# Ledger of designs, part 156: peptides against a protein of PDB entry 4GXB

Target 1, 277 residues: chain A of PDB entry 4GXB
Amino acid sequence: VPTEEVSLEVLLSNGQKVLVNVLTSDQTEDVLEAVAAKLDLPDDLIGYFSLFLVREKEDGAFSFVRKLQEFELPYVSVTSLRSQEYKIVLRKSYWDSAYDDDVMENRVGLNLLYAQTVSDIERGWILVTKEQHRQLKSLQEKVSKKEFLRLAQTLRHYGYLRFDACVADFPEKDCPVVVSAGNSELSLQLRLPGQQLREGSFRVTRMRCWRVTSSVPLPSGSTSSPGRGRGEVRLELAFEYLMSKDRLQWVTITSPQAIMMSICLQSMVDELMVKKS

## One batch from the design tools (peptide; made by RFdiffusion4, then SolubleMPNN)

Design b2_p24_1_s4 (from b2_p24_1, 13 letters changed)
Fold by OpenDDE base, seed 4:
Structure b2_p24_1_s4 (fold): chain B 277 residues (1-277), chain A 24 residues (1-24)
Amino acid sequence: as target 1 above (277 residues)
Amino acid sequence: GLAEELAQLAREIGTVNFDEVFEA
């Protein structure tokens, strides 16, 4: 792609558009810096955020595809997909809510966290009771962003990334699940036949290893799930998990977001390593 | 079908408070 100046749209979690003038050859960090400058986010807070490639659904929800890599060219990455449904989104890129304290000290950082949190609640990524929802709405009406965030930090799945519903082989084969990543775990929410909704926790510290695999489904004459077009690559995330003492078991999640899941796992592990250091 | 089940599951999860987490 020839190097030229372009207007690139970057979305916040709430769908707010940030237009930045960048070069087509600008790398992810360059674009991130441009976005930060446009928002008046201090340089020392840039590292708390990342750019993500997402697919915007019809309802405006974001399906996270992957984190943009450091040497990637965001303009090329998004435009090469030749679909307007793909967007670049700015989101916080840490897991421990303790880092919110650093970000919240700045007005712009506070606003970004607030917008993200509001969006996550509205999208059902953060789980809230009716009473909690009432309290949050009250704080939102008062525009008490700090208090809103403090309350939100106590909520279930605060800071988690929720994926689209997919299939896992745990606890049963071909089990529909909703996977969420956060707090050094993968949360699998599911409902088995005749059972209530349940949540399973897979702590990254008990994962011995994980991998992403891609396969092309053989044209099996059997009814492929209606949503998978013929010839679509099947992505799977498999991890080897310590289920009990000296008992390792592979768990496999089949999802178009398997890559994003693996990125989350690595990111959570990396953050844990930093904390131990 | 599976697609409908997935869609339903996604809708249900957004509205339920999970009090119990089972550790695998």
Scores: peptide ipSAE 0.375, ipTM 0.882, DockQ to the pose 0.042
Fold by OpenDDE base, seed 2:
Structure b2_p24_1_s4 (fold): chain B 277 residues (1-277), chain A 24 residues (1-24)
Amino acid sequence: as target 1 above (277 residues)
Amino acid sequence: GLAEELAQLAREIGTVNFDEVFEA
């Protein structure tokens, strides 16, 4: 792509548009810096955020496709898809809520976290009771962003990234699940027939390894899963998990977001390593 | 079908608080 100046739209978690003028040749960090500058986010806080490629769903929710890598050209990455549903989103890129303290010290950082958290609650990524919702609403009405975040930090799946419903082979084959990543775990929420909704936790520290595989289903006469055309690439995330003492078991998640899941896993592991250093 | 089940699951999760987490 020839190097030229372009206007690039970057969305916040709440869908707010940030327009930046960048070069088509600008890498992810360059674009991120441009976004930060546009928002008046201090340079020392840029590292707490990342750019993500997402697909905007019909309901306006974001399906995270992947984190944009450092060497990528965001303009090219998004425009090459030739679909308006793909967007670039700015989101915090750490897992430990302790880092919120650093970000919240700045007005812009606070606003970004607040907007993200509000959005995550509205989208059901953060799970809230009726009473908690009432409390959050009250704080939102008062525009008490810090207090709002402090309460939100105590909520279930705060800071998690929620994926689109997909299929896993755990606890049973072809089990519908909703996967969320956060707090150094993959959370699998599911409801088996005749059972209550439940959550399974897979801690990254108990994952011996993981991999993403892609396959093209052979035109076998098997009924294509609803919504996937014949010949669509199937992505799977498989991880080997220590279920009990000396018992390893593979768990496989079939999802178009398998790549994003693996990115989350690596990111969580990386953060844990930083904390141990 | 599966799509409907997934959609239903997504809706249910959005409304339910989980008190119990089972460790695998």
Scores: peptide ipSAE 0.292, ipTM 0.814, DockQ to the pose 0.042
Fold by OpenDDE base, seed 5:
Structure b2_p24_1_s4 (fold): chain B 277 residues (1-277), chain A 24 residues (1-24)
Amino acid sequence: as target 1 above (277 residues)
Amino acid sequence: GLAEELAQLAREIGTVNFDEVFEA
């Protein structure tokens, strides 16, 4: 692609638009720096955020596709898809809420975390009781961003990334599930017939390995994934999990977001390694 | 169909109090 100056739109979690002038040849870090500059985010806080490729759903929610890689060209990556549904989103890229303390000390960082958290609650990514919701609304009305975040940090699935409903082979074959990644785990939420809603926790520390596979369904195979037409690429995330002592079991998630799930797994593992180091 | 089940599940998870969810 010829090097040209272009206007690139980057969205915050709440849908706020950040317009930056960049070159088509600018890499992910260059674009991220441009966004940070536009927001007046200090340089030392840039590393706490990343750019993500997402698909905007009809309701305005974001389906995360993948994290943009360091040597990737964000403008080319998003425009090459030839669909206006695809967007670039800025989001925090760490998992441990302890890092919020560093980010919250800056006004811009605080605002970014606040906007993300509000959005995550509104989208049901963070699970709240009625009473908690009331408390959060009260704090929001008072514009007490720090207090809001402190309360939010105590909530279930705070800091998690929630994926679109998909299918897993756990606990049963072709089981509808909602997967979320956070706190060094994959959470699988599901309800089997005649049962209550339950959550299966898969800690990354108990994963021996994982892989993403891409396949084209054979015409004779019923596409088990909703909305996949005949001939669409099927993505699966499979991980080998230590269920009990000396008992490994493969769990397979069928999802168009399998790549993003694997990115989350790697990111969580990387963060744990940094902490141990 | 599966799509409807997935949509329903997503809605239920979004609306149900987490205190009613148990860990497997």
Scores: peptide ipSAE 0.294, ipTM 0.830, DockQ to the pose 0.030; fails the geometry check
Fold by OpenDDE base, seed 3:
Structure b2_p24_1_s4 (fold): chain B 277 residues (1-277), chain A 24 residues (1-24)
Amino acid sequence: as target 1 above (277 residues)
Amino acid sequence: GLAEELAQLAREIGTVNFDEVFEA
């Protein structure tokens, strides 16, 4: 692609548009810096955020595809898909809520965290009781962003990334699940036949390894999974989990977001390693 | 079909608080 100046749209979690003038040859960090400058985010806080490729759903929700890598050209990455559904989103890229304290010290950082948190609650990524919802609304009406965040930090799945409903082979084969990543775990929310909704926790510290695989299903006549067209690439995330002492078991999640899930796993592990150093 | 089941699950999860987490 020839080097040209272009206008690139980057969205916040709440759908707010940030327009930046960049070069088509600008790498991810260059674009991130441009976004930060546009928002007046200090340089020392840039590292707490990342750019993500997402697919915007009809309801305005974002399905996260992957984190943009350092060597990528965001303009090329998004435009090459030739679909208006794909967007670039700015989101915080750390998991431990303790880092919120650093970001919240700055007005712009505070606003970004607030906007993200409001959006995550509205989308049901963060789980709230009726009473908590009332309290949050009250704080939102008062525009008390710090207090709002402090309350939100105590909520279930605060800071988690929620994926689209998919299928796992645990606890049963072809089990519909909703996966969320956060707090050094994968949370699997599911309902077995005749049972109530429940959540399973898979801690990354108990994962021996994980892998992403891609396959093209052979047109076998019988497995018309109604939702996947013939010939669609099947992505799977498989991880080997320590279920009990000396008992390892593979768990496989079939999802178009398997790559994003693996990115989250790696990111959570990396953050844990930083904390131990 | 699976798509309908997934959609239904997503809706149900959005409306229910999970009281119990099982450790695998």
Scores: peptide ipSAE 0.312, ipTM 0.852, DockQ to the pose 0.041

Design b2_p24_2_s1 (from b2_p24_2, 14 letters changed)
Fold by OpenDDE base, seed 2:
Structure b2_p24_2_s1 (fold): chain B 277 residues (1-277), chain A 24 residues (1-24)
Amino acid sequence: as target 1 above (277 residues)
Amino acid sequence: EFFGRGNLSDEEMAALLRQQLLPG
C-alpha cells in the first residue's frame, strides 16, 4: 500500500470518536501514540492501553476481533475488511485493577477508565445488582469518577472482556455459554433449560496449554448454526485444564472469537509472569 | 501453577483472522 496521509477514526469504549491523522504505513504503536497525543494522554500511560479491532453490532456493542499487534498497520487492517462494521477501539490492556491506580492519577487516564467502565456496565460486561446500579448511577450523576471507579472495581467481572454467546463442550456437549475473560480466568456462564445461571471459572494458572484450531465444516455436518453461511471457518479454542489433582481435561469453546480468547489468555499469562518476575 | 501458551503466534493468529474475515 502506498504511504499516504489518511484520517483514521479510533473509538473509545463508549463510542466517542477520535480522529487522527496518520500514515497508511504507520504501525500500531504509531497510531496509538497519535491517539494518545490527540487525547493528551501522557506517554508514560500509553502502555496501559491497546488498539483493538472490533465489529460493531447493531445495538452498538463491540465484538472484539483481536488486539492489533505491533506489526500490524491499523489503517490497512481495518480498511482491508471493506466493511463499516469494523472499528478500531482504544481500551485498557491490563487485567489487574491495581494498575488503575497509575492510570487514575492522570485526568485523561481517569476519564478513559471511567468511560470504559460506564460502557462496560451499560453493556452488561460488569455484573451489578440493583442496589449497586443505583449507587453507580448516583455517583455518575455527581460525576464522581474516582468514587465510581472504586466502587466498580469491587464489582463482579470488573475488567473483563465479554464475548459473544457461543458454544462449549463443558459441562455438557454443545452447551450455550457466554465467555468472559478477566482476572486471570475464563468465566463460562451458562443457563441450561430450567436451571439457574451457572458459572464455571477457569483460572489460567490451571491451564497447561491451549490451542486455537480452524476447520471447514463438512457439507454433511448438520451443525448448521443458522447464522453461519455455508463454508465459514469454524474456530475453536481448547484448553487443557487441571480439574483436580492429577486430572487434566480438555475444554473446548466453539466461537468465532476463539482467537481473541487466545489473545486474552496469553495476555493474562504474560501479566502474571511480569508480576512474578 | 501453569503458565501455558497457545499454539499460534500473534502473526499466525492475525493471518487466520484475516482469512476468516476477508471474503474469499
Scores: peptide ipSAE 0.450, ipTM 0.916, DockQ to the pose 0.685
Fold by OpenDDE base, seed 4:
Structure b2_p24_2_s1 (fold): chain B 277 residues (1-277), chain A 24 residues (1-24)
Amino acid sequence: as target 1 above (277 residues)
Amino acid sequence: EFFGRGNLSDEEMAALLRQQLLPG
C-alpha cells in the first residue's frame, strides 16, 4: 500500500471517536502514540493500552477479534476487511488491577479506565448485583470516577474480556458456553437445560500448553447451524489442563474468537512472568 | 505451576485471522 496520510478513527470503549491523522505505513505503536497524543495521555502510560480490532455488532457491542500486533499496520488491517463493522478500539492491555493505580493517577488515564469500566458494566462483562448497580449509578451521576473504579475493582469479572457465546467440550461435549478471560484464568460459564448457571475456572498456571487450530467443516448432511455459511473456517482453542495431580486433560473451545482467546492467554502468562521476575 | 505457550506466533495468528475474515 502506498504511503499516504489518512484519517483513522479509533474508538474508545464507550464509542467515543478519536480521529487521528496517520500514515498508512504507520505501525501499531505509531498509531497508538498518535491516539495518546490526541487524548493527551502521557507517554509513560501508553504501554498500559493497546489497540484492538473489533467487530461492532448491531446493538453497538464489540466483539473482540484480536489485539493489533506491533508489526501490523492498523489502517491496512482494518480497511482490508472492507466492512464498516470492523473498528479499532483502544483498551487497557493489562490484567492485574494493581496497575490501575498507575493509570488512575493521570486525569486522562482515569477517564479512559472509567469509560472502559462503564462500558464493560453496561455490556454485562462485569457482573453486578442490583445493589451494586445502584451504587455505581449513584457514583456515575456524581461523576466520581475514582470511587466508581474502586467499587468496580471489587466486582466479579472486573478486568475480564467477555467473548461471544461459543461451544466447548467441557464439562460435556458440545456445551454452549460463554468464555471470559481475566485474572489469569479462562472462565467458562454455561447453563445446561434445566440447570443453574455453572462456571468453570481454568487458571493459566495450570495450563501446560494450548493450541489454536483451524478446519474446514466437511459438508456433513447434518444441519449446520443456520448462521455458518458454507466454507466457514472453524477455529478451535484447545488447552492441556492439569485437572488434578498428574492428570492432564485437553479442553477444547470452538469459537471464531479462538485466536483472541489465545492472545489473552499469552498476555496473561506474560504478565505473570513479569511479576515473577 | 505452568507458564505455557501457544502453538502460533503472533504473525501466524494474524495470518490465520486474515484468512478467516477476508472474503474468499
Scores: peptide ipSAE 0.451, ipTM 0.917, DockQ to the pose 0.692
Fold by OpenDDE base, seed 5:
Structure b2_p24_2_s1 (fold): chain B 277 residues (1-277), chain A 24 residues (1-24)
Amino acid sequence: as target 1 above (277 residues)
Amino acid sequence: EFFGRGNLSDEEMAALLRQQLLPG
C-alpha cells in the first residue's frame, strides 16, 4: 500500500468516535499515540491501552476479533476486510484492577475507564444486581466517576471481556455457553434445560496449555445455524485443565472468537508473570 | 501453578484470522 495520509476512525468503548490523521504505513503504536494525543491522554498512560479489531453488531455491540499487534498497520488491517462492520476500538489492555489506580489519577484516563465501565455494564459484561444497578445509576447521575469506578471494581466480572454465545464440551458435549475472560480466568456460563444458571471457572494458572485449531466442516446437511455459510471455518479453543490433583482434562470451546480467547489467555498469563517477577 | 502457552504465535493467530475474514 502506498504511503499516504489518511483519516482513521477509532472508537471508544461507548461508541465515541475519535478521528486521527495518520499514515497508511503507521504501525499500531503510532496510531495509538495519535489517538492518545487527540484525547490528551498523557504518554505515560498510553501503555495501559490497546487497539482492538472488533465487529460491530447490528445493535451496536462489539464482538472482539483480536488485539492489533505491534507490527500491524491498523489502517490496512481494518480496511483490508472490506466491510464497514469492522472497527478499531480503544480499550484498556490490563486485567488487574489495581492498575486502574494509575489510570484514574489522570482526568482523561478516568474518563476512559468510566466510559468503558458504563458501556460494559450496559452491555451486560459486568454483572449487577438490581440494588447495585440503582447505586450505579445514582452515582452516574451525580457524575461521580471515581466513586462509580470504585463500586464497579467490586462487581462480578469487572474487567472481563464477554464473548458471543458459543458451544463447549463441558460439562457435557455441545453445551451452549457464554464465555468471559478476566481476572486470570475463563468463566463459562451455561444454562441447561430445566436447570439453573451455572458457571464454570477456569483459572489460567491451572491451564497447562491451550490450543487453537481450525477445521473446515464438511457440508453436513444439518448445520442448524442459519447464518453460517456452508464454508465457514470452525475454530476451537482447547485447554488442558487441572481439574483435581494430578487429573488433567481437556476442555474444548467451539467459537469464532477462539483466537481472541487465546489472545486473552496469553495476555492474562503474561500479566501474572510480570507480577511474580 | 502453570503459566501455559498457546500453540500459535501472535503472528500465526493474526494470519489465521486474516484467512478466515478475507473472502478468498
Scores: peptide ipSAE 0.451, ipTM 0.917, DockQ to the pose 0.692
Fold by OpenDDE base, seed 1:
Structure b2_p24_2_s1 (fold): chain B 277 residues (1-277), chain A 24 residues (1-24)
Amino acid sequence: as target 1 above (277 residues)
Amino acid sequence: EFFGRGNLSDEEMAALLRQQLLPG
């Protein structure tokens, strides 16, 4: 791609548009710096955020595809897909809520975290009770962003990334599940017929390893699930989990977001390693 | 405690996604 000056749109979690002038040859960090400058985010806080490639769903929600890597050219990465559904989103890129303290000390950082948190609650990524929702609304009306975040930090799945509904082989084969990544775990929420909502928590520190695999479905004459076109690649994330003492078991998640899940796992592991050092 | 790793590098994952998402 020839080097040209272009206008690139980057979205915040709430859908707010940030327009930046960049070169087509600018790498991820260059674009991130341009976005930070546009928002007046200080340089020392840039590292707490990342750019993500997402697919905008019909309801306006974002399906995370992947984190943009350092070697990538965001303009090329998004435009090469030739679909307006794909967007670049700025989001915080750490898992431990303790890092919020650093970000919240800055007005712009505070605003970014607040906007993201409000959006995550509205999308149902953060789980709230009726009473908690009332308290959050009250704080939002008062525009008490710090207090809002402090309350939000105590909520279930705060800081988690929620994935689209998919399928897992745990606890039974072909179980419909909703996967969320956060707090050094994968949370699998499932509702079996006639049963209450169940949640399986898989801590990354109990994962010996994981793998992403790609397969082409055999043209079996059986009813292709409505919506998977002939020839769509099936992605799976499998992890080997320590279920009990000396008992390892593979758990497999079938999802188009298997790669993003893997990225999250690696990111959570990396953060834990940094804290241990 | 485990600090596991995936089977694919970041570059490999990105490449796989591009192959999947590129309009044929």
Scores: peptide ipSAE 0.451, ipTM 0.917, DockQ to the pose 0.683

Design b2_p24_2_s2 (from b2_p24_2, 10 letters changed)
Fold by OpenDDE base, seed 1:
Structure b2_p24_2_s2 (fold): chain B 277 residues (1-277), chain A 24 residues (1-24)
Amino acid sequence: as target 1 above (277 residues)
Amino acid sequence: EFFGRGNLTDEEKAELIRRMLTPG
């Protein structure tokens, strides 16, 4: 792609549009800096955020595809897909809520976290009781962003990324599940026939390794998921988990977001390593 | 405790997604 000046749209979690003028040859960090400048986010807070490639769903929700890497050219990465459904989104890129303290000290950082949190609650990524919802709405009406965040930080799945419904082989084969990543774990929520809602918590510190695999379903094969066209690539994330003392077991998730899940796993591990050092 | 790793590099992940999503 020739180097040209272009207007690039970057969305916040709540769908707010940030337009930045960049070069087609600008790398991810360059674009991120441009977005930060447009928002008046200080330079020392830029590292707490990342750009993500997402698919905008019909209801306006975002299905996260992957994090944009340092080597990428965001303009090229998004436009090469030739679909208006794909967007670039700015989101916080850390997991430990303790880092919120650094970000929320700044007005712009506070606003970003607030907008993201409101959106995550509205989208059901953060789980709330009726009473908690009432409290949150009260704080929102008062525009008490800091107090809102403090309450939100105590909520179930605060800071998690929620994925689209998919399938896992745990606890049984072909179980429909909703996977969420956060707090150094993968949470698998499922409801089996005649059973209550169950959540499997898989801590990353008990994952020896993981792998992403791709395959092409055979036309006659039972592996063709409804809605997938012929020749569509099937992605799986498998991780080897320490179920008990000296007992490792593979758990496999079948999802088009397997790569994004893998990115989350690595990101959580990396953050833990930083904390450990 | 484990600090595991995946089987794909960042570049490989990006390329795989590109191949899947980019129209032919």
Scores: peptide ipSAE 0.532, ipTM 0.936, DockQ to the pose 0.680
Fold by OpenDDE base, seed 4:
Structure b2_p24_2_s2 (fold): chain B 277 residues (1-277), chain A 24 residues (1-24)
Amino acid sequence: as target 1 above (277 residues)
Amino acid sequence: EFFGRGNLTDEEKAELIRRMLTPG
């Protein structure tokens, strides 16, 4: 792509549009800095956020495709897909809520976290009871952003990224699951026929390794996953998990978001490593 | 305890995505 000045749209989690003028050759960090400048986010807080490629669904929900990598050119990455459904989204890119304290000290940072959290609640990524929802609503009406976040930080799946419904081979083959990543874990929620909602928590600290694989199903007249056509690439995330003492077991998730899941895993591990070093 | 590790580089992940999503 020729180097030229272009207008790039970056969305916040709540769908707010941030228009930035960048070069087509600007890398991810350059674009991120431009977005930060547009928002008046201070430089020392830029590192707490990342740009993500997402697919906007018909209902306006975001399906996270991947984090834009340092080497990428965001304008090219999004426009090369030649589909308006693909967007670039700014989101916080850390997992430990303790880092919220740093971000919340700044007005813009606070606003970003607030907007993201509100959106995550609205989208059902953060799990809330009726009472908690009432409390959150009250705080939202008062525009008590700090208090809102403090309450939100206590909620189940705060800071998690929720993925689209997919399939796993745990606890049994071809189980429909909803995967969420956060707090150094993958949460697999499933409802088996006649059973209550179950959640499998897979802590990254108990994952020996993971891998992403891609394959093209053979023409069989059947789809391996709901909504997948014949010949579509199937992605799987497999991780080897320490189920119990000296017992490792592979768990495989079949999802078009397998890459994003792996990115989350790596990100969580990286953050933990920083804390340990 | 173990720490999980992936086997795909960021470049590989990006390439996979590009191949999947780029119109043929």
Scores: peptide ipSAE 0.026, ipTM 0.629, DockQ to the pose 0.654
Fold by OpenDDE base, seed 5:
Structure b2_p24_2_s2 (fold): chain B 277 residues (1-277), chain A 24 residues (1-24)
Amino acid sequence: as target 1 above (277 residues)
Amino acid sequence: EFFGRGNLTDEEKAELIRRMLTPG
């Protein structure tokens, strides 16, 4: 691609648009720096955020596809898909809420965390009770961003990334599940008709390994759900989990976001390694 | 404690995604 100056749109978690002038040849870090400059985010806080490729749904929700890698050219990565549904999103890129303290010391950092958290609550990524929701709304009305975040940090699945509904072979074959990644775990939530919500928590420290596989489904004569085009690639994330002492079991998640899930796993492991060092 | 590891590099994952999402 020829090097040209272009206007690139980067979205915040709440859908706010940030327009930056960059070169088509600018790498991920260059674009991230441009976004930071536009937002007046200090250089020392840039490392707490990353750019993600997402697919915007009809309802405005974001389905995370992947984290943009250092070697990528964000303009090329998003435009090569030839679909306006794909967007670049700025989001915090750490898991431990302790790092919020560093970010929220700065006004811009605070605003970014606040906007992201509000969005995550509105989208149901962070789980709240009725009472907690009332408290959060009260704080939001008062525009008390720090207090809002402090309360939010105590909430279930704070800091988690929620994926689209998918299928797993746990606890049974072909179970519809909602997967969330955060706090060094994958949370698999299942609600079957007439049953209570069940959750499987899979800590990354108990995962021996994981793999992503892709396959093309053979045209089986059965009722293809109208939304899956004929020949859509099926992605699976499988991980080998230590269920009990000396008992390893494979768990397989079938999801178009299997790659993103694996990126989250690696990211969580990397962060844990930094903390142990 | 042994931490789990993925079998694909970030580059490999990115390439896989590009291949799947790029209209032929």
Scores: peptide ipSAE 0.024, ipTM 0.630, DockQ to the pose 0.627
Fold by OpenDDE base, seed 2:
Structure b2_p24_2_s2 (fold): chain B 277 residues (1-277), chain A 24 residues (1-24)
Amino acid sequence: as target 1 above (277 residues)
Amino acid sequence: EFFGRGNLTDEEKAELIRRMLTPG
């Protein structure tokens, strides 16, 4: 692609548009720096955020496709998809809420975290009770961003990335689940017919390994569910989990976001490794 | 205590996604 100056739109979690002028040849970090500059985010806080490729859903929610890698050219990555559904989103890229303290000390960082958190709550990524919701709304009305975040940090699935509904083979085959990644775990929420909502917690520290596989479904005479084109690639994330002492079991999640899940897993592991060093 | 690891590099993941999402 010839090097040209282009306008690139980067979205915040709340859908706020940040327009940056970049080169088509600018790599992910270059674009990230441009976004940071546009937002007046200090250089020392840039590392707390990343650019993600997402698919915007009809309701405006984002389905995370992947983190843009260092070698990528964000403009090319998003435009090559030739679909307006795909967007680039800026989001915090750490898992430990302790790092919020560093980010919150800066006005821009605070605003970014606040906007993200509000959005995550609104989208149901962060789970809240009625009372908590009332408290959060009160704080939001007061525009008490720090206090809002402090309360939010105590909420279930704070800092998690929620994936689209998908299927897992745990606890049973073909179980519909909602997967969320955060706090060094994959949370699998499921509701079986006639049962209460259940959550399975899979800590990354108990995962021996994981893999992403892609397969083209064989034209099996089985009625293709309406909407999956005959040629859609099936993605799966499988991880080997220590269920109990000396008992490893494979768990497989079938999801178009399997790659993103894998990225999250690696990111969580990496962060844990940094903390142990 | 285990630390999980993936079998695909970030580049491989990116390439995989590209292949899937880029209209042929």
Scores: peptide ipSAE 0.029, ipTM 0.652, DockQ to the pose 0.676

